# Peptides against a protein of PDB entry 4Y8H: the designs that were tried, part 116

Target 1, 222 residues: chain A of PDB entry 4Y8H
Amino acid sequence: TTIVGVKFNNGVVIAADTRSTQGPIVADKNCAKLHRISPKIWCAGAGTAADTEAVTQLIGSNIELHSLYTSREPRVVSALQMLKQHLFKYQGHIGAYLIVAGVDPTGSHLFSIHAHGSTDVGYYLSLGSGSLAAMAVLESHWKQDLTKEEAIKLASDAIQAGIWNDLGSGSNVDVCVMEIGKDAEYLRNYLTPNVREEKQKSYKFPRGTTAVLKESIVNICD

## One batch from the design tools (peptide; made by RFdiffusion4, then SolubleMPNN)

Design b2_p29_1_s3 (from b2_p29_1, 14 letters changed)
Fold by OpenDDE base, seed 2:
Structure b2_p29_1_s3 (fold): chain B 222 residues (1-222), chain A 29 residues (1-29)
Amino acid sequence: as target 1 above (222 residues)
Amino acid sequence: SLLEELARMQTTGLATPEAVEAVKKRMLA
């Protein structure tokens, strides 16, 4: 899994690969790892997909209810707190870690939550087995005041780096853009990188070239 | 109010999605 988040000048982008693995086996090439908590708050999940989905649904339901009660738009920090508390409460039983991002009346937000309930905040984040490769791209190319397009590109490039460098990551790239003042834009299969099977260049030796397998120079010393 | 009950539930723990939906249905009703 590779999941990333990138803040830009007017919002936040999250992205994920779509590979689901069971051990060394690719079980699903198009697994959705981006989940909607609320219309403007999304998360990227890593770990057990089922756990991630269940948690996000739980939090989403509660946030919606809270929003109705308060007559306020959901806040990312509220989602973060609920997720953190839930993950902490069930520490060891939930193998999920998340990037949580969104926009609310207080602005754009990007957080990560680890399985044990710790949280990080940043302008760019990566999690998952491909996170190191992704982070290398993010660290190299992130700058302040990214445009939406630059952020999408950066996020997608980071995911691709994860895909290329991690067997647990791959297939397509999903993107969700949350821009202030706009509806969230979920871009399913934003990139479908054809993992070019490195065609083993079968060098067909042209007909008539004898592959010299072993040249043994026997020095016959007289 | 149903919303107050729901708020109390949220302070003591997260309501299940099913419980939330039940409350929503009652509110719309």
Scores: peptide ipSAE 0.197, ipTM 0.743, DockQ to the pose 0.022; fails the geometry check
Fold by OpenDDE base, seed 4:
Structure b2_p29_1_s3 (fold): chain B 222 residues (1-222), chain A 29 residues (1-29)
Amino acid sequence: as target 1 above (222 residues)
Amino acid sequence: SLLEELARMQTTGLATPEAVEAVKKRMLA
């Protein structure tokens, strides 16, 4: 698994690979690791799929209830607090770790939560078995005041680095963009590097045109 | 209201997703 989050000038983006493994076996090539807590608060999950889903559903339900009760937009810090407390309560029993991100009336936010309930805050984060490779990309290319497009690219590049360097990561890249003042944009399969490019129709390029071969990341384990 | 009751429960814990969904269904009915 590789999950990342990147803040940009007007919001936050999270991204994840889509590979699910059971030991040495790829169980699902298109597993969704991005989960909606609320319309503008999303998380990227890692650990056991069941634990991640259960936790996010629980918090999502309670956040929605709170929103309905207060007639207020959900806040990322509320979700963070609920998640943190829940994970802390079940120290070692829940194998989930999360990147939590979103926008609310107070701005854009990016957090990580570990299984034992510890939290981090940052402008960019990476978790999972491919996180080291992803972090190398993030550390190298992150800058202040990223545009939305730059942040999406950076997050995607980081995930791809994780895919290349981790057998537990792979397949497609999912992206969720949460921009202040806008609806969240969930980009399922934003990158599908393993999609066998349909045999490039023989584009007869005139002599002198450098064919930019789209680097298709062929996942050999597919 | 049921919503208020469930909200009060959040002071001591978290409502189950099923309980929340039940409330939503009632609100939409």
Scores: peptide ipSAE 0.193, ipTM 0.737, DockQ to the pose 0.025; fails the geometry check
Fold by OpenDDE base, seed 3:
Structure b2_p29_1_s3 (fold): chain B 222 residues (1-222), chain A 29 residues (1-29)
Amino acid sequence: as target 1 above (222 residues)
Amino acid sequence: SLLEELARMQTTGLATPEAVEAVKKRMLA
């Protein structure tokens, strides 16, 4: 998995690859890892897809109720706090880590949440098995006052770096753009790179391990 | 009110999606 977030001058972009793996098996080539918490608050999920979806649905439902009660647009920090508390309650038993991003009346926001509930803040973030490759791109090209288009390109390039350098990442690139004063733009399959099947990296198997030579793709993402 | 009760629940924990949906249905009624 590779997920990224990038702040730009008037908002925030998140992006993700679409590969789902179960061990050495590619389970899905087009798994959705971007999830809507509210219309203008989205997250990119990594870890167990089922856990990520369940958590985001839970928080989304509660955020909607909170918004109705307060008669206010939901805030990213409110979603962050709810997510943090929920993940902390389970102390890492939920196999989900997230990039949370959005826009609200206070501006644009970008956060990450680890499985045990710790949070980070940044102008650009990457998580997942491809995060190091993605971060190399982000660190090299991120600058203050990015345009929307530059941020989308940077995020997508970072995801692609993860795809090319990590077997756990691959297939397509999904993007969600959250700009202040606008509706969120979910760009499903923004890029569909024909990534040549990377040759299975020769993993030195411990003595006695049978190499899995054939991968079967089972679609697990409903 | 139902919303106040939900708000109180949210201070002690998150309402389940099922509970939220039940409340929404009641509000729409």
Scores: peptide ipSAE 0.190, ipTM 0.736, DockQ to the pose 0.029
Fold by OpenDDE base, seed 5:
Structure b2_p29_1_s3 (fold): chain B 222 residues (1-222), chain A 29 residues (1-29)
Amino acid sequence: as target 1 above (222 residues)
Amino acid sequence: SLLEELARMQTTGLATPEAVEAVKKRMLA
């Protein structure tokens, strides 16, 4: 897994790869790792996909209730606190680490949460087995006052670096853009770098050549 | 009130998604 977050001048971008692995096997080439907590608060999950989804649904439900009770828009720090407390309670049993990002009345926010409950804040973050490669890209190219487009590019480049350098990362790139004053923009399969166009070269062999039987090339390892 | 009950639940722990949905349905009724 490779997940990243990048702040830009008017918001925050998160991105993730879409590979799911079970040991040495790619179980899913198009696993969704970006999850909506609220309309303007999203997270990128690493670890067990099922655990991440369950946690995000739980927090999303509770933050919505909190919003209804307070008559206030959900805040990223509230989601962060709930996630932190939940992960801390289940010390090590939830193998999930998260990047949490969003916009609220106080501005744009980007956080990470580790399995043991520690939190980090930054202008750019990376987590997962491909995080080192991603971070190298982020550290090299991040600057203040990024535009939305520059931030999307930077985030996607960082994910791609993770994909190319980590067997646990791969397939497509998903992106979610949260800009102040706008609706969140979820870009599912923003990049599909490994879609090898199966060049179906139909070799019509001339009549009389023994037709080589059904070669089903199952590309298991992209 | 339902909202007060929810607030209490949130102080002691997180409500399940099912519990949240049940409350929402009651609020909309």
Scores: peptide ipSAE 0.215, ipTM 0.747, DockQ to the pose 0.026

Design b2_p29_1_s4 (from b2_p29_1, 13 letters changed)
Fold by OpenDDE base, seed 3:
Formats: structure tokens, sequence, C-alpha cells
Structure b2_p29_1_s4 (fold): chain B 222 residues (1-222), chain A 29 residues (1-29)
């Protein structure tokens, strides 16, 4: 898994690959790793997909209730604090890594949370098994005053680097853009780099060729 | 603003866990 976040001049972008690994099996799962906490606050999850989803849903529900109670727009730091407390409670038993990003009345924010609860703040962040490769791209190409488009490209390039490093094939990139003064834009399958050209299904092997083992791609989307 | 303080922490490398948490606490207040 590779997740990244990139701040730009008027907001923040997060991105994630959509692949799921179950043990030695690379499952071609087009599963979104981006989770909405609130309309303008999103998380990218790495680690155990089930854990990240459960955590973000819980926090999302609590943030919504809090927003209703206070009559205030949710703040990224509120979500961050709640996530930190939850992850800390389990003392690393939850193998979840998160990038938390969004916009609120105070501006745009980008944070990361490690499984043990530590947090980072930055203009660009990467987490997951491909995070080192992603970070190399980010460090090489990030600059101040990125445009929205430049940030999206940078984030997607970083994710792709992570994908190539880990598995060399088969993942899509999801992107969420949170710009100040605008609605969040969730771009599912922003990039589909390894659209396996439908191998012409009908490869009629001439008589006598040993049938290569049927690759059953089981979409195990949880 | 507190958000600006966080931004400065990002650029200066002063974003220690304790420092970040202190700013967050003030923002939550």
Amino acid sequence: as target 1 above (222 residues)
Amino acid sequence: SLAEELARMQTTGLATEEAVQAVIDRMLA
C-alpha cells in the first residue's frame, strides 16, 4: 500500500493505490483506501484495510455528532485528535497508518498518524510499503506554491512510484482534492496505469499446447 | 493564527509531537 498527501497553494490533495494484498496473494482489488470523515476532511489509510475503514467510520460518526452539537464546521485537528486517541488506546495493535487532510475555517491541513499514535505535519507525506519510493518522488519534485493540477500530478506520480517499487503492476490511483472554498473532489481511478489490456480472452491455443493454468482473478472486495 | 503556527512548524522542522500537540490543544480549545 502507498498513500500520499500534498499541499498546494489553496488546499490539499491525498492519494492512494487501490491494491489489496492478502498474504502472498496480490488481490486485484479496486478497493478505495480514501475515506471521508466529513465533507471536507478525508483520510488515506495504509496497513490493514479493515482496520483503517473501521477507525475512520467511527471517527466520522463522532465528528458529525460533534459538528451538529457545536454548530461548527468540523476541523481537521479535531479529527486528528480523535484518531490519535483511538490508535493510542490500542497501543499499536491496530496496524493502521493514516494520512489525515482537509480544509476548514482555519485553512488547509495535512497530517500523518502512525500506528502507535505519533503524528507528523508537512507539506507532503507518504506512508505504506511503497512510502520510500513515493517520498523520493515527492522530495525531488515538491516546490512551494504548487497549483492544484501540479499537486495532483505529483501525488499520483508518487503513488505510481510506490506501486512499481512494491509490485510492479496492477494498481489504480484514487485521489481526493480538498480546496479552500470548494467542495471536496473524490477522483476514483484517477489513474489506471496497468489496465491490463484485456488479454484477448480467446487465445485459441493450437491443439497440443499444454493449457497454462487459468488465472482466476478473484475480486475479493471487502 | 494557530494554523499559521502549524505551517511554520512544518517548514522549520519544529514539528515535534509535543509541539504539534500543544498547538492542537490550543486549537481545540
Scores: peptide ipSAE 0.335, ipTM 0.835, DockQ to the pose 0.027
Fold by OpenDDE base, seed 5:
Structure b2_p29_1_s4 (fold): chain B 222 residues (1-222), chain A 29 residues (1-29)
Amino acid sequence: as target 1 above (222 residues)
Amino acid sequence: SLAEELARMQTTGLATEEAVQAVIDRMLA
């Protein structure tokens, strides 16, 4: 499993591989790991699919109710705080870790939450079994003022590095783009990696090795 | 902005739980 987030000049991108997190065997190669909390706040989940889905639905419902009550657009930091409190309350019995990202009236945001409730923040983040390989790509190629397209590519490259590190093949990449002033764009099965093995001690991901088999785009409105 | 402050914590090595939470608290206020 590999999930990543990347901030760009006008928003944030999150991405995930689509392999099942249920045990060591890939039972489903096309699971959705990106979850909508609100129209412009999404998370990438890892650990167990059941846990991430349940947590996201609960927080999403609470955020929606709060937004309706206050007549205010939901904030990423509010979702973050609720998620932290929830994960802490159950003292690690929930095996979920998350990247939480989105846009709100205060700007674009990118966070991660570990199962024990700790929070990280940055311009780029990675979690999961392939997170180290993904982070190597991010650290090597991230720069200030990325365009949307550059950020999508970087996130996808990082996910692919993580995939090769973990199973070496057989997954698609889902992407969600949240840009300020626009509807969120969910790109299901945006691309799939071509199977390539590197003989080097450490895998170096070659950029531009993705193939688009099929694309489904959903625009999320407020 | 507070959002930019959070993002910069990664580059400065100040992304501790306490530091992040302090900024979050200000954002929630």
Scores: peptide ipSAE 0.300, ipTM 0.808, DockQ to the pose 0.028
Fold by OpenDDE base, seed 2:
Structure b2_p29_1_s4 (fold): chain B 222 residues (1-222), chain A 29 residues (1-29)
Amino acid sequence: as target 1 above (222 residues)
Amino acid sequence: SLAEELARMQTTGLATEEAVQAVIDRMLA
C-alpha cells in the first residue's frame, strides 16, 4: 500500500493505490482507500482496511454531529484530534495509518497519523509499504506554489513509484482534491495504467521452415 | 496562519510531536 498527500497553492491532494494484498499476492486492484470524513475532509488509509474504514466512519459520524450542533463547518484539526485519540486509546488493537487532509475556514491542512497516534505534518507526506519510494519522488519534485494540476501529477507519480517498488507493475490510483472555496473532487481511477497486455507476440513461424524430420534408420539385426 | 506554521515545520525540522501538538492545541482553542 502507498498513500500520499500533497499541498498546493489553494488546497490539498491525497492519493492512494487501489490494490489489496494478502501476503505477497495482489488480491484486488480496484479497492478504494480514500475515505470521506466530511464533505471537505478526507483521509487515505494504510494498514488493515477494515480498521481504517471503521475508524473513519466513526469519526465522520462524530464530526457530522458536531458540525450540526455548532452550525460550523468541520475543521481538519478536530478530525485529526479525534482520530489521534481513538488510535491512542486502542493502541495495539488497530493497525491503521492515516493521511488526513482537507480544507476548512482556517485553510488547507495535511497530516499523517501513525498507528500509535503520533502525528506528522508537512507540505507532502507518504505512508505505506511503498512510502520510501513515494517520498523519494516527493522530495525530488515538490516545490512551493504548486498548482492543482502539478500537485495531482506529483501525488500520482509518487504513488506509482510506490506501486512499482512493491509489485513491479502498475495499479490504479485514486485521487481526492480539496480546494479552498470548492467542493471536493474525488477522482476514482485517475490513472488506470493500461494493463500492457504483454502481447504474446505469437511468433507465427514463417511457413517456409520445413521441420526436417530426422529419419532414424533402425537397422534390425537378426 | 497556524496552518502555514504547521506546514513549515516540516522544512525546518521542528516537526516534533510536542511542537505539532502545541500548535494543534492552539487551533482547537
Scores: peptide ipSAE 0.295, ipTM 0.807, DockQ to the pose 0.025
Fold by OpenDDE base, seed 4:
Structure b2_p29_1_s4 (fold): chain B 222 residues (1-222), chain A 29 residues (1-29)
Amino acid sequence: as target 1 above (222 residues)
Amino acid sequence: SLAEELARMQTTGLATEEAVQAVIDRMLA
């Protein structure tokens, strides 16, 4: 799994690969790893899928209630705090780690939360088994004042690096763009496995090497 | 903004949990 977040000049982008691997098996959950907490607050989840979904739904519900009660647009920091407290309370018994991002009246925000509740904040973040490869891309190419398009590309490139590291094959990439003053834009299947698979098949190897790719894809979502 | 402050904390290596939480607390106020 690889999840990333990238801030740009007017908002934040998060992205996630939508496949997971267990050995040679790619578990295709036609399930988004991006979860909506509120219309303009989204998270990318990794770890135990059930835990990720459960915690995000809970916080989403609480945020909705809070928003209704206060008659205010929900704040990312509120969602963050709720998530932190929840995960901290269970001290890793919930196997979820998240990138939480969004826009609110105070601006754009990007956080990560580990299973035990610790957080990071920054202009770019990556988590998951492919996070190191993703981070290498992010650190190499991130700059101040990215445009939306640059941020989407950077996030996508980072995810692709992570996917390559983990799978050696293509995967679906979902992207969510949260721009100040606009509705969130959820780009499901921003990159498709077919596109990445094609690129991988076209990869040129040095003479004397042999390309080997074998995987099984299992649909496990109803 | 506080959001920008948080973002800069990571860049400058000041993003300790306590420091981040302090800014978060200010944002929640």
Scores: peptide ipSAE 0.322, ipTM 0.826, DockQ to the pose 0.030

Design b2_p29_2_s1 (from b2_p29_2, 13 letters changed)
Fold by OpenDDE base, seed 3:
Structure b2_p29_2_s1 (fold): chain B 222 residues (1-222), chain A 29 residues (1-29)
Amino acid sequence: as target 1 above (222 residues)
Amino acid sequence: SFEEFASLSSAEQLALIAAEAAARGEVVL
């Protein structure tokens, strides 16, 4: 996995690759690693697929309930605190690493959470097996006062660095943009760099034709 | 140790998690 977050002048962008693995096997080429906690709070997950999905769903449900009871838009720090407390309670037995980002009445926020419940804050972050490749791009090209478009490009370039350099990362780039005063913009498969056009040459072979894949004539000279 | 694990980069931690998950047949992101 490669996941990133990038703050820009009026919001935050998160992005992820779409590969999942099961040992040496690619389990899914187009899995979704971006999850909605609330309408304006999203996370990207790395680690075990089951744990990342379970924890994000649980916190999402609790944040929704909390928002209904308070009649207020949820805060990113509230989601962060709930995630932190949950992961800390399990002391690293939950294999979930998260980038949590969003906008709320206090502004735009970007955090990371490790499986043991530690948290970081930054203007740009990367997690996952492709984190080093992504961070090299982020460190090289991040600047203050990024535009939305510059932040989307930077995040996407960082994910692509993970896709090209990390065996645990691959296929497509998903993006979610959270801008202050706007709805979240989820861009599923924003980039699809490795779309092998399945040449659906549906060669309708007539019934009864054996497809000869390769014919090798070995002349055995006596 | 837990402290040693916590001191690793996220990439290194995830490599260990992936190795353990592979032994259990779990899907890793």
Scores: peptide ipSAE 0.458, ipTM 0.851, DockQ to the pose 0.777; fails the geometry check
Fold by OpenDDE base, seed 5:
Structure b2_p29_2_s1 (fold): chain B 222 residues (1-222), chain A 29 residues (1-29)
Amino acid sequence: as target 1 above (222 residues)
Amino acid sequence: SFEEFASLSSAEQLALIAAEAAARGEVVL
């Protein structure tokens, strides 16, 4: 997995690759790793698929209930606190690493959470097996006062770096944009760089060409 | 130990989680 978050002038972008694995096997080429906690709070997950899904769903349900009872828009820090408390309670037995981002009445926010309950804050973050490749792109190209379009490009370039350099990452780029004063924009399959165009390998072999199925050259050294 | 695990980088932690998950036949993101 490669997941990233990038703050821009009026909001935050998160992005993810779409590969899941089961040991040496690619389980899904188009897995959704971006999850909605609330309408304007989203997360990206790395780690065990079951744990990541269970934790994000649990916190999403709790945030929805909390929002209904308080009649207030959910805060990103409230989601962060609930996630942190839950992960800390299980002391690393839950294999979930999360980037949590969103907009609320206090502004735009970007956090990361590790499986043991540690949290980081930044203008740009990466997690997952492809995080080093992604971070190299982010550190090289991040600047203050990014536009929405620049932030989407930077996030997608960072995910592509993970896709190209990490065996645990692959296929497509998903993006979610959370801009202040707007609805969240979930861009499923924003980039599909590995859509092999059907190589029309119409090998029109000329009439009379025999396809060589296997050639083995055995050098018999005397 | 938990302390030893927590001292690892996030990438190293994820590699261990992935290896354990693979042994259990679990899907990893």
Scores: peptide ipSAE 0.463, ipTM 0.852, DockQ to the pose 0.768; fails the geometry check
Fold by OpenDDE base, seed 2:
Structure b2_p29_2_s1 (fold): chain B 222 residues (1-222), chain A 29 residues (1-29)
Amino acid sequence: as target 1 above (222 residues)
Amino acid sequence: SFEEFASLSSAEQLALIAAEAAARGEVVL
């Protein structure tokens, strides 16, 4: 799995790949990893499919009930706290890793939650087996004041990096955009990159060029 | 230990979860 979240100037984007696995087997090539907690609060899940589905449904139901009773739009922090408490209670026995994002009356929010109940905050986040590949893209291309379109592109590029570099990730890119003052935009199969067999681009290095695999500059102080 | 597990990267944690899930025949995302 590769899942990401990216904040932009007026909201937040989450994205995911669509591969699920069962051991060495691809279980589903088009699995949905983006889940609606509330109309404007969505999460992306990695980990066991059963646990991610169960926890997101549970919190979604509780948030819906809470929203009905309070007559208020649910807050992302409320969903985060409920998820955190639930995961912490089970001390990692629930194999769910989540990027939780949304918009509420307090603004746009992006969080991650690990199976043991730890939480992170950021302008961009990645989780999953492809998270390192995704993070490399995010770190390289994230900037302040991203537009919606730039954030969607960045998120989708990060997911594609996971798809290309991680065996646990694959197939399509799903996106959900949560912009302040708008309805959530769920873009199922936003990208359907043909699994081009990564033709190993035989980098035909020109004759006389050596591929520098690793450069270490050692300052030899004389 | 739980502490050792918590000290791992999310990718490493997920790899362990996936390995355990594979032994149980569970689907992993």
Scores: peptide ipSAE 0.446, ipTM 0.849, DockQ to the pose 0.609; fails the geometry check
Fold by OpenDDE base, seed 4:
Structure b2_p29_2_s1 (fold): chain B 222 residues (1-222), chain A 29 residues (1-29)
Amino acid sequence: as target 1 above (222 residues)
Amino acid sequence: SFEEFASLSSAEQLALIAAEAAARGEVVL
């Protein structure tokens, strides 16, 4: 798994790869690792599939109940606190590592949670087996005051670094954008870098022709 | 121990979890 979060000027983005594994076997090539806790609070999970799903569902349910009871939009810090308390109670026996992000009446937030309940805060975060590859990209290209588009690109580039360099990561890039004053934008399969173009069976290239996969013409205007 | 595990990086912790999960036949993200 490679999961990342990136803050931008008016919100936060999270992204994930879509590979799940069972030992040396790819279990799913298009696993969804981004989960909705509430309409404007999402998380990305790494670890055991069962534990990540169970904890995110539990906190999502509790946040929904809390929101209904208080008649208020849920806060990211409330979700964080519930997750932290739950994971701490189990002292690492729950194999869930989460990036939690969202927008609420207090602004945009980005946190990470480790299996034992420790939490981090930052402008950019990565977790998973591909986290080192992702972090190398984030550290190299992160800047203050990112636009939404720059943050999506940065997050996607970081996930792709995991996909290319980590055996536990692969296939597609999922993205969720949470911008202040807007609905969350869940971009399932935002990038599909490994989709083999259907071998167009029909192009018999003559012997000695190298297929040009992509041509970009950059007009250098003088 | 929990302390030893907690001292590992997140990547190392996840590698350990993945190895244990593999032995149990569990799916890992």
Scores: peptide ipSAE 0.457, ipTM 0.850, DockQ to the pose 0.751; fails the geometry check

